# Peptides against a protein of PDB entry 5A53, part 6

Target 1, 230 residues: chain A of PDB entry 5A53
Amino acid sequence: LVENVKQALFIPGQSCNKNLHDIMVDLSALKKPDMKRFNRKNDIHPFEDMSPLEFFSEKNDCSLMVLMTSSKKRKNNMTFIRTFGYKIYDMIELMVADNFKLLSDFKKLTFTVGLKPMFTFQGAAFDTHPVYKQIKSLFLDFFRGESTDLQDVAGLQHVISMTIQGDFQDGEPLPNVLFRVYKLKSYKSDQGGKRLPRIELVEIGPRLDFKIGRIHTPSPDMVTEAHKKP

## One batch from the design tools (peptide; made by RFdiffusion4, then SolubleMPNN)

Design b2_p25_4_s3
Fold by OpenDDE base, seed 1:
Structure b2_p25_4_s3 (fold): chain B 230 residues (1-230), chain A 25 residues (1-25)
Amino acid sequence: as target 1 above (230 residues)
Amino acid sequence: DDDLIVKTQEYLEKIEELKKKLEEE
């Protein structure tokens, strides 16, 4: 089975700053080897014209894109885009809060490139609310892909945790999504004569708190087509 | 610490479930 690992393209927008660049580098490191990065800034406004993104999707053979922009209204904005057949499927703006931490802020742990992370989702809205369902789907597609095999389980070194920050009611602003990355450390614990493997989670970064921005949802036709050809 | 322990336990359970599922395939 050729794992159809979705390729990601990271695009710095014209307003991309050093902080966003550093975040892009660290987040994209989790997608290695299945990522490309543009070194040049591109003037793209995805909610005004999607055509440049469709062109880049096709030209680079990438079904995942991340546009890095920053403005007064949308500071540290990561627009996540998915394409199907090089056409825009969905988009979501996730703005990184200023309290972010880079990989350099954590203890450098060796990690194997190309291992798929396991995901944990905290918050009922990931299973009920359409926006959080889209976020869950997006991040699963982005980092894990469709299939987890025995090798992925045996090689499991990383956990991506996504948490909805607090409760909310209908009509209230959507809480932030807390993105955390952990490495599994296995210890042989000799507690009580049973060698139970003690597993500890060690945060490795990046640490990102995502504020939800604008969303583009797929047309019913695109949903139907995307589900027919997983 | 408690939240990390709970997350770790849930993760271990999911790994065991995945292993079991993959052994049954």
Scores: peptide ipSAE 0.023, ipTM 0.580, DockQ to the pose 0.028
Fold by OpenDDE base, seed 4:
Structure b2_p25_4_s3 (fold): chain B 230 residues (1-230), chain A 25 residues (1-25)
Amino acid sequence: as target 1 above (230 residues)
Amino acid sequence: DDDLIVKTQEYLEKIEELKKKLEEE
C-alpha cells in the first residue's frame, strides 16, 4: 500500500516578514515534493476564524498547513494546522526564537529530495504531557508521514531531532522545543582490518527553537474519527 | 547534549545494523 503522504501547504500571513519567509522556504524544502507554498500573503487569523484554512485544505488537498505570522506578542509564529476530512483537527503556535539558523548557515551538503527522515525525541514529556504529545504527533505526521519499511531505512539520510529545553513543573511555562536536522555521514574507519562504518551526524539546518503558543485540540468526536483506520 | 549524543549513537548503531541486514539480503 503506497501510504498517502500528507501534503503540506505553507501560507504566508499578512504579517509574514523576510525572516519567516526564509524559514518557510528552508523548512518546506524538507517536505519536498509533498509541499505547496502560497506566494501571496493571506489575512488569516486561525484562532478567530478557522474557515479560511478549511477552505484552503480542501482546495489544495492538503491535510497539513503552516501559517506564517509575526506580531509583538507572537514573533516569528508558525501556526501548524492539521485537518481531517478538510476540517480543523488541531492547531499549535510555534514561535521561532531569534537564534534560528537557515540552511545557508550550514555547509551545503547534497540532499536527496523525497527521502524520509528519522526522528529522535528527547524529553519524557513527549510521551506524557498532552502538548508535547501533540507536537511529537504533528512533526511525525509532517515529515515522516506513514511508516517506513526496512527498505526505506537504507535510504535514510537525515535525522530530525526534537528536544524539550529543560525540565518543568505543573503551572510553569512550557520549555521550548529545539528542532535540529542532521545528515548521516558514513566514514570508513580502517581500525584493525575491519572496516567498521563510522556514522557521524552533521547538522544541516534549519536550526529552530520553538516557543509554544496557543493550542487548539480536536473534539473527542474528531479524535475518534481520525483514529478509525479505514 | 550528552543524552542527545547517546541517543543519537544508539540510533546510529541501530541504523548500521539495519543497513548491514539489508546488504546481506
Scores: peptide ipSAE 0.018, ipTM 0.507, DockQ to the pose 0.024
Fold by OpenDDE base, seed 2:
Structure b2_p25_4_s3 (fold): chain B 230 residues (1-230), chain A 25 residues (1-25)
Amino acid sequence: as target 1 above (230 residues)
Amino acid sequence: DDDLIVKTQEYLEKIEELKKKLEEE
């Protein structure tokens, strides 16, 4: 089965600023070659009218979209959108905190385009809480795509780490999600006859702390349709 | 093929060790 790698479309909103543009460039680099970027700003308000996004999904054959907007209330906001059959499946606002780091803030390492990342998720809520389950599903869908074979694992070059920042109780504001990217470095250790490669993790960026904003959840019918294996 | 599988398994084990360390930091 040729896995249908989901294509991503990055859309600068009307309020997109330089920081968001830089974040967009760096985050989208992890999605290469399966990404498109608009160079022009688009006036899109997905929580008011989703129709423009459905149109862009269909026109660009992209089931993943990221809208870059910024306001006083929602600074450095990345709205992640998924479509199914070019209809909106789900949306989530993830606002990037001001402490972000770009790829340029890290040591440049060679990166092979098209290799799938491994994921690590820290926090039980990724498996139990609806919002964090959606985030986990979204990022897996966004960067990993469908199944990984042994070749994908053997070619593994980087790890995406997502951590829930602290514990929370019901009714409390949802903690941020800490997004980190590490490159796997393999060293030949000549130590002791077993050529076990020493593997180290090196942060490569971007470093993003996501504050959770508004969410649109799929209808039960769309969930059922999206999970139907062809 | 066997050598690739063995290397992959060793690599996966080491990745899981690294994940555990990242969870402890």
Scores: peptide ipSAE 0.014, ipTM 0.450, DockQ to the pose 0.018
Fold by OpenDDE base, seed 3:
Structure b2_p25_4_s3 (fold): chain B 230 residues (1-230), chain A 25 residues (1-25)
Amino acid sequence: as target 1 above (230 residues)
Amino acid sequence: DDDLIVKTQEYLEKIEELKKKLEEE
């Protein structure tokens, strides 16, 4: 099966600042080689007019986009967009909290570009709540792509972890999603006859706490069409 | 943090079992 790896486009909005630029660089490094970045700011307001994003999707052949904006109301906002047939499928605003850490804040570890990550999701709402189901689907689609052959498991070097920050009830604000990236380190334990490989997780960054913002959900028709084209 | 580590470890153990099966074929 020829896996069409989805390409990502990172777009600095007009209000993109240094912090968002640095976050964009670090997060997009995890999507290499399957990413593009714009160097110029673009005045895009996706919840007012989606047409510029559809144009960029088609022009750059990217089914994934991330728009970087910041305002007083929506500080450090990453709008994640997916397209189907170069039309907007879904969108979600994820605002990065001020406690973020960049790759430079961690020990530099060598990694092979293009290896698929493993994923861990912590919180029952990732399987039950519509918003967290969309987040789970988005991040799986963004970083893993469509098929994981068992052979790809041999090349797994890093884990993307997503955790819902606490419990919530109906009508309460949705808890943040804690985004963490770990590298796998295998150690041969020489202790006592059973060579149990010890695997350690080392955080490599970036570290991002996402506050959930506005959401655009796909139309039922687009969901049906997206499921027909494997 | 501990629960995350445990779930990751269980996942890693499953991966190692799968790797071992692939090496035996």
Scores: peptide ipSAE 0.022, ipTM 0.529, DockQ to the pose 0.025

Design b2_p25_4_s4
Fold by OpenDDE base, seed 5:
Structure b2_p25_4_s4 (fold): chain B 230 residues (1-230), chain A 25 residues (1-25)
Amino acid sequence: as target 1 above (230 residues)
Amino acid sequence: DDDDIVHTEEYLKKIEELKKKLEEL
């Protein structure tokens, strides 16, 4: 089964700043080799006109896109877009808080390019709340793909942790999602002649706290079509 | 082959333990 690994396109918007560019570089490193990046800024407003993104999806054969924009109202905004048949399926704005850390802020650890990360999700809302379900689905689709075979375990080097920052009630602002990346470090533990590999998690970055912004949900027809394709 | 399977099960168990620790943070 050739897993059709979904290709990602990273697009700097007109308002893309240095911080967003650096975040884009680091986050896209986790998607290598299945990533393309534009070098030029593009004036795209996906919640006003989606047609430029559909064009880029088709032209680049990318079903995943990330638009990097920043304004006073939406600082460090990463708009994640998924397409189906090169048409917009869903969109979500995730704004990176100012407390972010880059890969350069952590101890450099070598990792093999192209290994699928394991995910962990902290917070019941990832399984119950529509917005957090979309976030969970998006990040799984973006970095893990559809299947984790037992073969993926032998190559497991990274853990992506996503945590909902606190509890919330209906009608309250949605808590941030804490994005963390860890490397699995195996140590030979000599405990009593059984070399049980001791595995430790080492944070490698980037560290991102996502504030949730605007959302576009798929039409019921598009949901039905997306589930019909094998 | 069997040793690799046992190592894989022990590895999986440790990964699940690490997941639980991350869920408790």
Scores: peptide ipSAE 0.023, ipTM 0.556, DockQ to the pose 0.018
Fold by OpenDDE base, seed 1:
Structure b2_p25_4_s4 (fold): chain B 230 residues (1-230), chain A 25 residues (1-25)
Amino acid sequence: as target 1 above (230 residues)
Amino acid sequence: DDDDIVHTEEYLKKIEELKKKLEEL
């Protein structure tokens, strides 16, 4: 079974700055080899006109896109887009808080390219709230794909943790999503004569706190078509 | 800080269980 790994296209918008570029580089490194990056800035406003994104999806054969923009209202904004049949399925704006850390801020650990990360989600809203369900679905699609084979567990080197920052009530602003990336480090622990493998999580970056922005949800028809396995 | 640790421990336990299952194959 050729796993149909979804390809990602990273697009710098006209307002893309150095910080967003660096974040883009680091985040896209986790998607290697299944990513493309544009070197040129593109004037795209996805919530005004989606047509350019559909064109790029088709032209680059990418069902995942990330648009990097920054403004006073939407600083360090990563718009995550999914397409189905090169048509927009959903979109979400995730704004990176200024407290971000790059891979260069952590101890450089060697990692194997192309291994699928394991995910952990902290917060009940990932299973109940529509927006957080979309975020969960998006990130799983983006980095893990549909199936974790036993081989993916054997090769498990990276963990992506996503945490909802605090509790919220209906009508309150949605808490940020804390994005963390860890490497699994196995130690031989000689505690008590039993060599129990001690596994530790070592943060490797990037560290991103996502503020939730605008959302585009798919039509019921698009949901039905996207869930039809070919 | 403490909540992140607890979730990490539970996660590590799940990973250890998964690894053990894999070693038994």
Scores: peptide ipSAE 0.026, ipTM 0.566, DockQ to the pose 0.022
Fold by OpenDDE base, seed 4:
Structure b2_p25_4_s4 (fold): chain B 230 residues (1-230), chain A 25 residues (1-25)
Amino acid sequence: as target 1 above (230 residues)
Amino acid sequence: DDDDIVHTEEYLKKIEELKKKLEEL
């Protein structure tokens, strides 16, 4: 079964700045080769009118989109959009905190393009809270795709870690999601005649702390259609 | 063929150990 790898489209909004552009470049590098980027700014307001995004989804055959915008209220905002049948399925605003690090801030390690990352999720809310469930689902769709055969594990070169920054109660602001990328580095350890490969994690970037913004959830009908196995 | 499977399981185990270390950081 050829895994239907979801294609991503990165869209600079009209308010896209240099920092967001750099973040876009680095984050999209992790999605290669299954990624397109627009070079031109587009005046898109997805929570006001979704029709331009549906048009771009269809025109580019992309079921994943990321809109890069920045305002006083929503600084360094990455709106992640998923489509089903080129219609908007869900959307979430993830605002990048100012403490971000780019790939250039880390030691350049050789990376093979097209390998699937391993994921780690830290925080019970990723499995219980609807917003964090959506984030988990989104990032799995974005970077891993649908299936990981055990054979893909032998080829694992990197880990994407997502951590909920602290505990929260009902009615409190949702904690940030800490996005980290690590490379697996194998060392030959000669301990006692068995060469047990020592594996270490080396952060490679980007480093992004996501503040959660606005959310669009799918209609019950769209959920039903999207979960219909062909 | 069998050696590749054993190496995969050991690799998985080490990845889970690394996950635990990441949770502790």
Scores: peptide ipSAE 0.022, ipTM 0.538, DockQ to the pose 0.018
Fold by OpenDDE base, seed 3:
Structure b2_p25_4_s4 (fold): chain B 230 residues (1-230), chain A 25 residues (1-25)
Amino acid sequence: as target 1 above (230 residues)
Amino acid sequence: DDDDIVHTEEYLKKIEELKKKLEEL
């Protein structure tokens, strides 16, 4: 199966600050080589007018976009956008909490560019709740792509962990999603004749706690079309 | 923080199960 790896475009909005720029650089490093970044700020308001994003999707041949904006109401906001046929499929605002850690806050480890991460999701709502199902789908689509080849496990170097921060009831604010990135280290254990390979997870960053904001869901027609094209 | 540790053990178990399946191929 020829995997069509989805390309990502990172866009600094007009209100993009230093912290968001640094987060953008670090998060986009996990998407290499399949990413582009704009160096200039763009005045885009995706929940008011989606047309500029559709234009950028087509012009750059990117089906994934991330818009970096910050305001008093929506601080450190990453709007994740997916397109289908260069039309907006879905959008979600994920605001990064102030406790974030950059790659520079962790021990630098060498990694091979282009290896697919393993994903882990903690919280039943990732399989049952519409918003968390969208987040799960988005991040799988963004970083892993479509193929789940067992052969990718032999080259597994990274684990992306996404955790829902606590339980919630209907009508309560949606808990944050904790985003963590680990590198797998394999050690040969010499203890006791059984060479059990010891695997350790080492956090490599970035560390991001996402507060959920506004959401745009796809039309039923777009869902049907997106499922017809393999 | 203790919450990050509990999730690590479940991940390690899943990775070990996946590795074992690959060794049987």
Scores: peptide ipSAE 0.028, ipTM 0.572, DockQ to the pose 0.022

## One batch from the design tools (peptide; made by RFdiffusion4, then SolubleMPNN)

Design b2_p28_3_s2
Fold by OpenDDE base, seed 1:
Structure b2_p28_3_s2 (fold): chain B 230 residues (1-230), chain A 28 residues (1-28)
Amino acid sequence: as target 1 above (230 residues)
Amino acid sequence: SDIEKAKEKRKKKKEEEEEKKKKEEELK
């Protein structure tokens, strides 16, 4: 079964700033070719009215959306939306911390468009805690390209690392999620006259620390319907 | 090779998506 690659739509909100635009460009570059971007700002408040997002999902045939907004309360906010049957499945606000790095801040390494990243998740809460389970599911859905049976190591170009920033207890503020992107660099090391292939991880960006904001969880009915699709 | 077929299939899909984007931009 060729799992249809989920298409992403990046939407600048009315409050979208230059920093968010640059982050949007860099993050969306990892989703190419399966990405659309709006050039116009749209006044959308997804936690007040979801109907404009459902309309955009259907009109653009995109089951993934990212709304870029910024306010004093929610600075550098990326609202990640998933739809099922063009209806809102879930939403999560991920606010980018001011310590972000763009692709331009790293050594320019070309990556091939449309290669599936390998994911690494650091933190037990990605498997146990509902919010971090949603984040894990979202990012896997977002960057999971075509199911190529050939996960040949030769086709692996980049790794996305997601780390929960520290331990937390029940009732504490949820730690940030550290988003990092690495390229696999193969080089020949000369050790003792034998050229051994060495692989290194080189950070390529963007570097994003996500503060968790508001969440919309799917209805039980939509969870059941989404799990019924093979 | 299967890698070349996968590259060619990706190239065709990219061309079809660029054509769809052109048609969607012409409809605006």
Scores: peptide ipSAE 0.015, ipTM 0.409, DockQ to the pose 0.054
Fold by OpenDDE base, seed 5:
Structure b2_p28_3_s2 (fold): chain B 230 residues (1-230), chain A 28 residues (1-28)
Amino acid sequence: as target 1 above (230 residues)
Amino acid sequence: SDIEKAKEKRKKKKEEEEEKKKKEEELK
């Protein structure tokens, strides 16, 4: 089954600042061509009223949204929203730490737009803990594009790495998620007369450390409907 | 390759959506 590529909408909130705008530009570049960006700020408070996001989902045919907001309590906040049937499925706040790096902070490497990234997840909690399972699901859904059964390794250009920053116990604050983007660079190594292709990972950005904020989980009914493949 | 066919199909669909948007903006 070729799943249709989910479209993403990037929305500047009223409190969107320059840093969030720059992060939005760089993160949305990884979603090209399957993204839209609003140029105007919108006053949206998704944990108070979800209806404006449902309206934008339907009007733009976007099942993925990212709201860019910043406050003293929630600095550099990216609210990731998924919709199903243009209704809110889930939401998660991911606050970008101040140590972020933009694409301009890395060596500019040419990349082909619309290649599917490979994902790597580091940390057992991505498979066990409900919040990290949601993050894993979200980022796979966001950047994976069309599910082709054969990721032709020949078409692999970049890797997205997501790492949980350390271990945690129940009741402790959830560790940050380290988001990293690498380009695969093939080198012909002249080691020992056999030209073995050496593959190196070169970081290309953006570099984002996500602090986890508020979460909205899907209703059991929406989970059931979203898993009803025809 | 299936990747090239998928890229070409996405390019065509995007061109059709941009052309449809231009027609909807010219009608306003």
Scores: peptide ipSAE 0.000, ipTM 0.353, DockQ to the pose 0.066
Fold by OpenDDE base, seed 2:
Structure b2_p28_3_s2 (fold): chain B 230 residues (1-230), chain A 28 residues (1-28)
Amino acid sequence: as target 1 above (230 residues)
Amino acid sequence: SDIEKAKEKRKKKKEEEEEKKKKEEELK
């Protein structure tokens, strides 16, 4: 079963600034061609009223949305939204720390548009903790595109690494998620007549440290419906 | 914090879902 590639909509909120715009451009470049961006700011408060996002989901045929907002309390905030049947499934606020790097901060490497990234997850909490499970699910859903049973390893160009920044106990603040993007470089090493393929990971950006904010979780009924393969 | 509010909201939702399941089992 080839699942249709989930389309993403990037929405600048009313409080969207230059840094968030630049982050939006760079992160959305990894989702090409399956991405739309609004050029106009929209006054959307998804934790107060979700109806404008459901309308945008339906109107743009986008089951993934990212709202870009910034305030003193929630600086560089990316609200990631998923819809099912154009209804809000889940939401998570991920605030980008000030130490971010753009694609322009790295060595410009050409990459093929539309190649699926490999994911790596560092931290046991990605499989056990409800928040990090949602983050893992979200990013896999956001960037994997079509579910092909054939991992075409031949098409592997990018690695997205997601790391939980340090250990934490129950009740403690949730550590940041370190988002890193690498390009696989194959070098033909001429060592003594045996061409061993040397593979190197080169960071290409963006580099984002995500602070976890507010979360909306689906109802059990919506979980059951979303897991029903059509 | 926003994280604590999100944890509390999840705890409350889980408690409400467990209570709903218990009521559905008591009705069978």
Scores: peptide ipSAE 0.000, ipTM 0.266, DockQ to the pose 0.014
Fold by OpenDDE base, seed 4:
Structure b2_p28_3_s2 (fold): chain B 230 residues (1-230), chain A 28 residues (1-28)
Amino acid sequence: as target 1 above (230 residues)
Amino acid sequence: SDIEKAKEKRKKKKEEEEEKKKKEEELK
């Protein structure tokens, strides 16, 4: 089964600022060609009314959405939304910390559009804790391109690293998720007359530290429907 | 080469997306 690549829609909210716009541009560049962006601000409050997002999902044929909003309580907020059958499956607020870096802050490297990133997840909670399991699932869904069984190692150009920032106990505030993007560079190193291929990881951006906000979890029925293989 | 196949798939998808946009503009 060739799973159709999930399309992403980036939506500026009414409170979208220049920083969020720049973050949106840079993060969406990693999703090319499978992304759309709205140029106009939209008044959407997904935790009050989800209907506008369901309408945009259907109208744009996008099962992934990112709403860009900012307030005093939720600064630099990226609400990630997934839909199933154009209905809201899940939502999570990820607030970008002020220490973010854009692609312009790194050495400009050529990107090949539409190459699949490799993912790395650091922190046991990505496999055990329900919130971090949702984040892991979301980012895999978001940046997984067309399922080709051949991870053509020759096509591997990017690594996305996601790290939980420290340990936490039950009832403590959830640590931030550190989002990092690296490019694989192959160098011919002349070590001792044998040109061995050396692979280096070079950070390319964006660099984002995500604070976890509000979450909407799917109903048990929607989980069952979404896991039914056709 | 796999790079050429990836370029050709992108060209085809861009053509299909331009054709979808043309159809969406004709429906307005």
Scores: peptide ipSAE 0.000, ipTM 0.364, DockQ to the pose 0.054

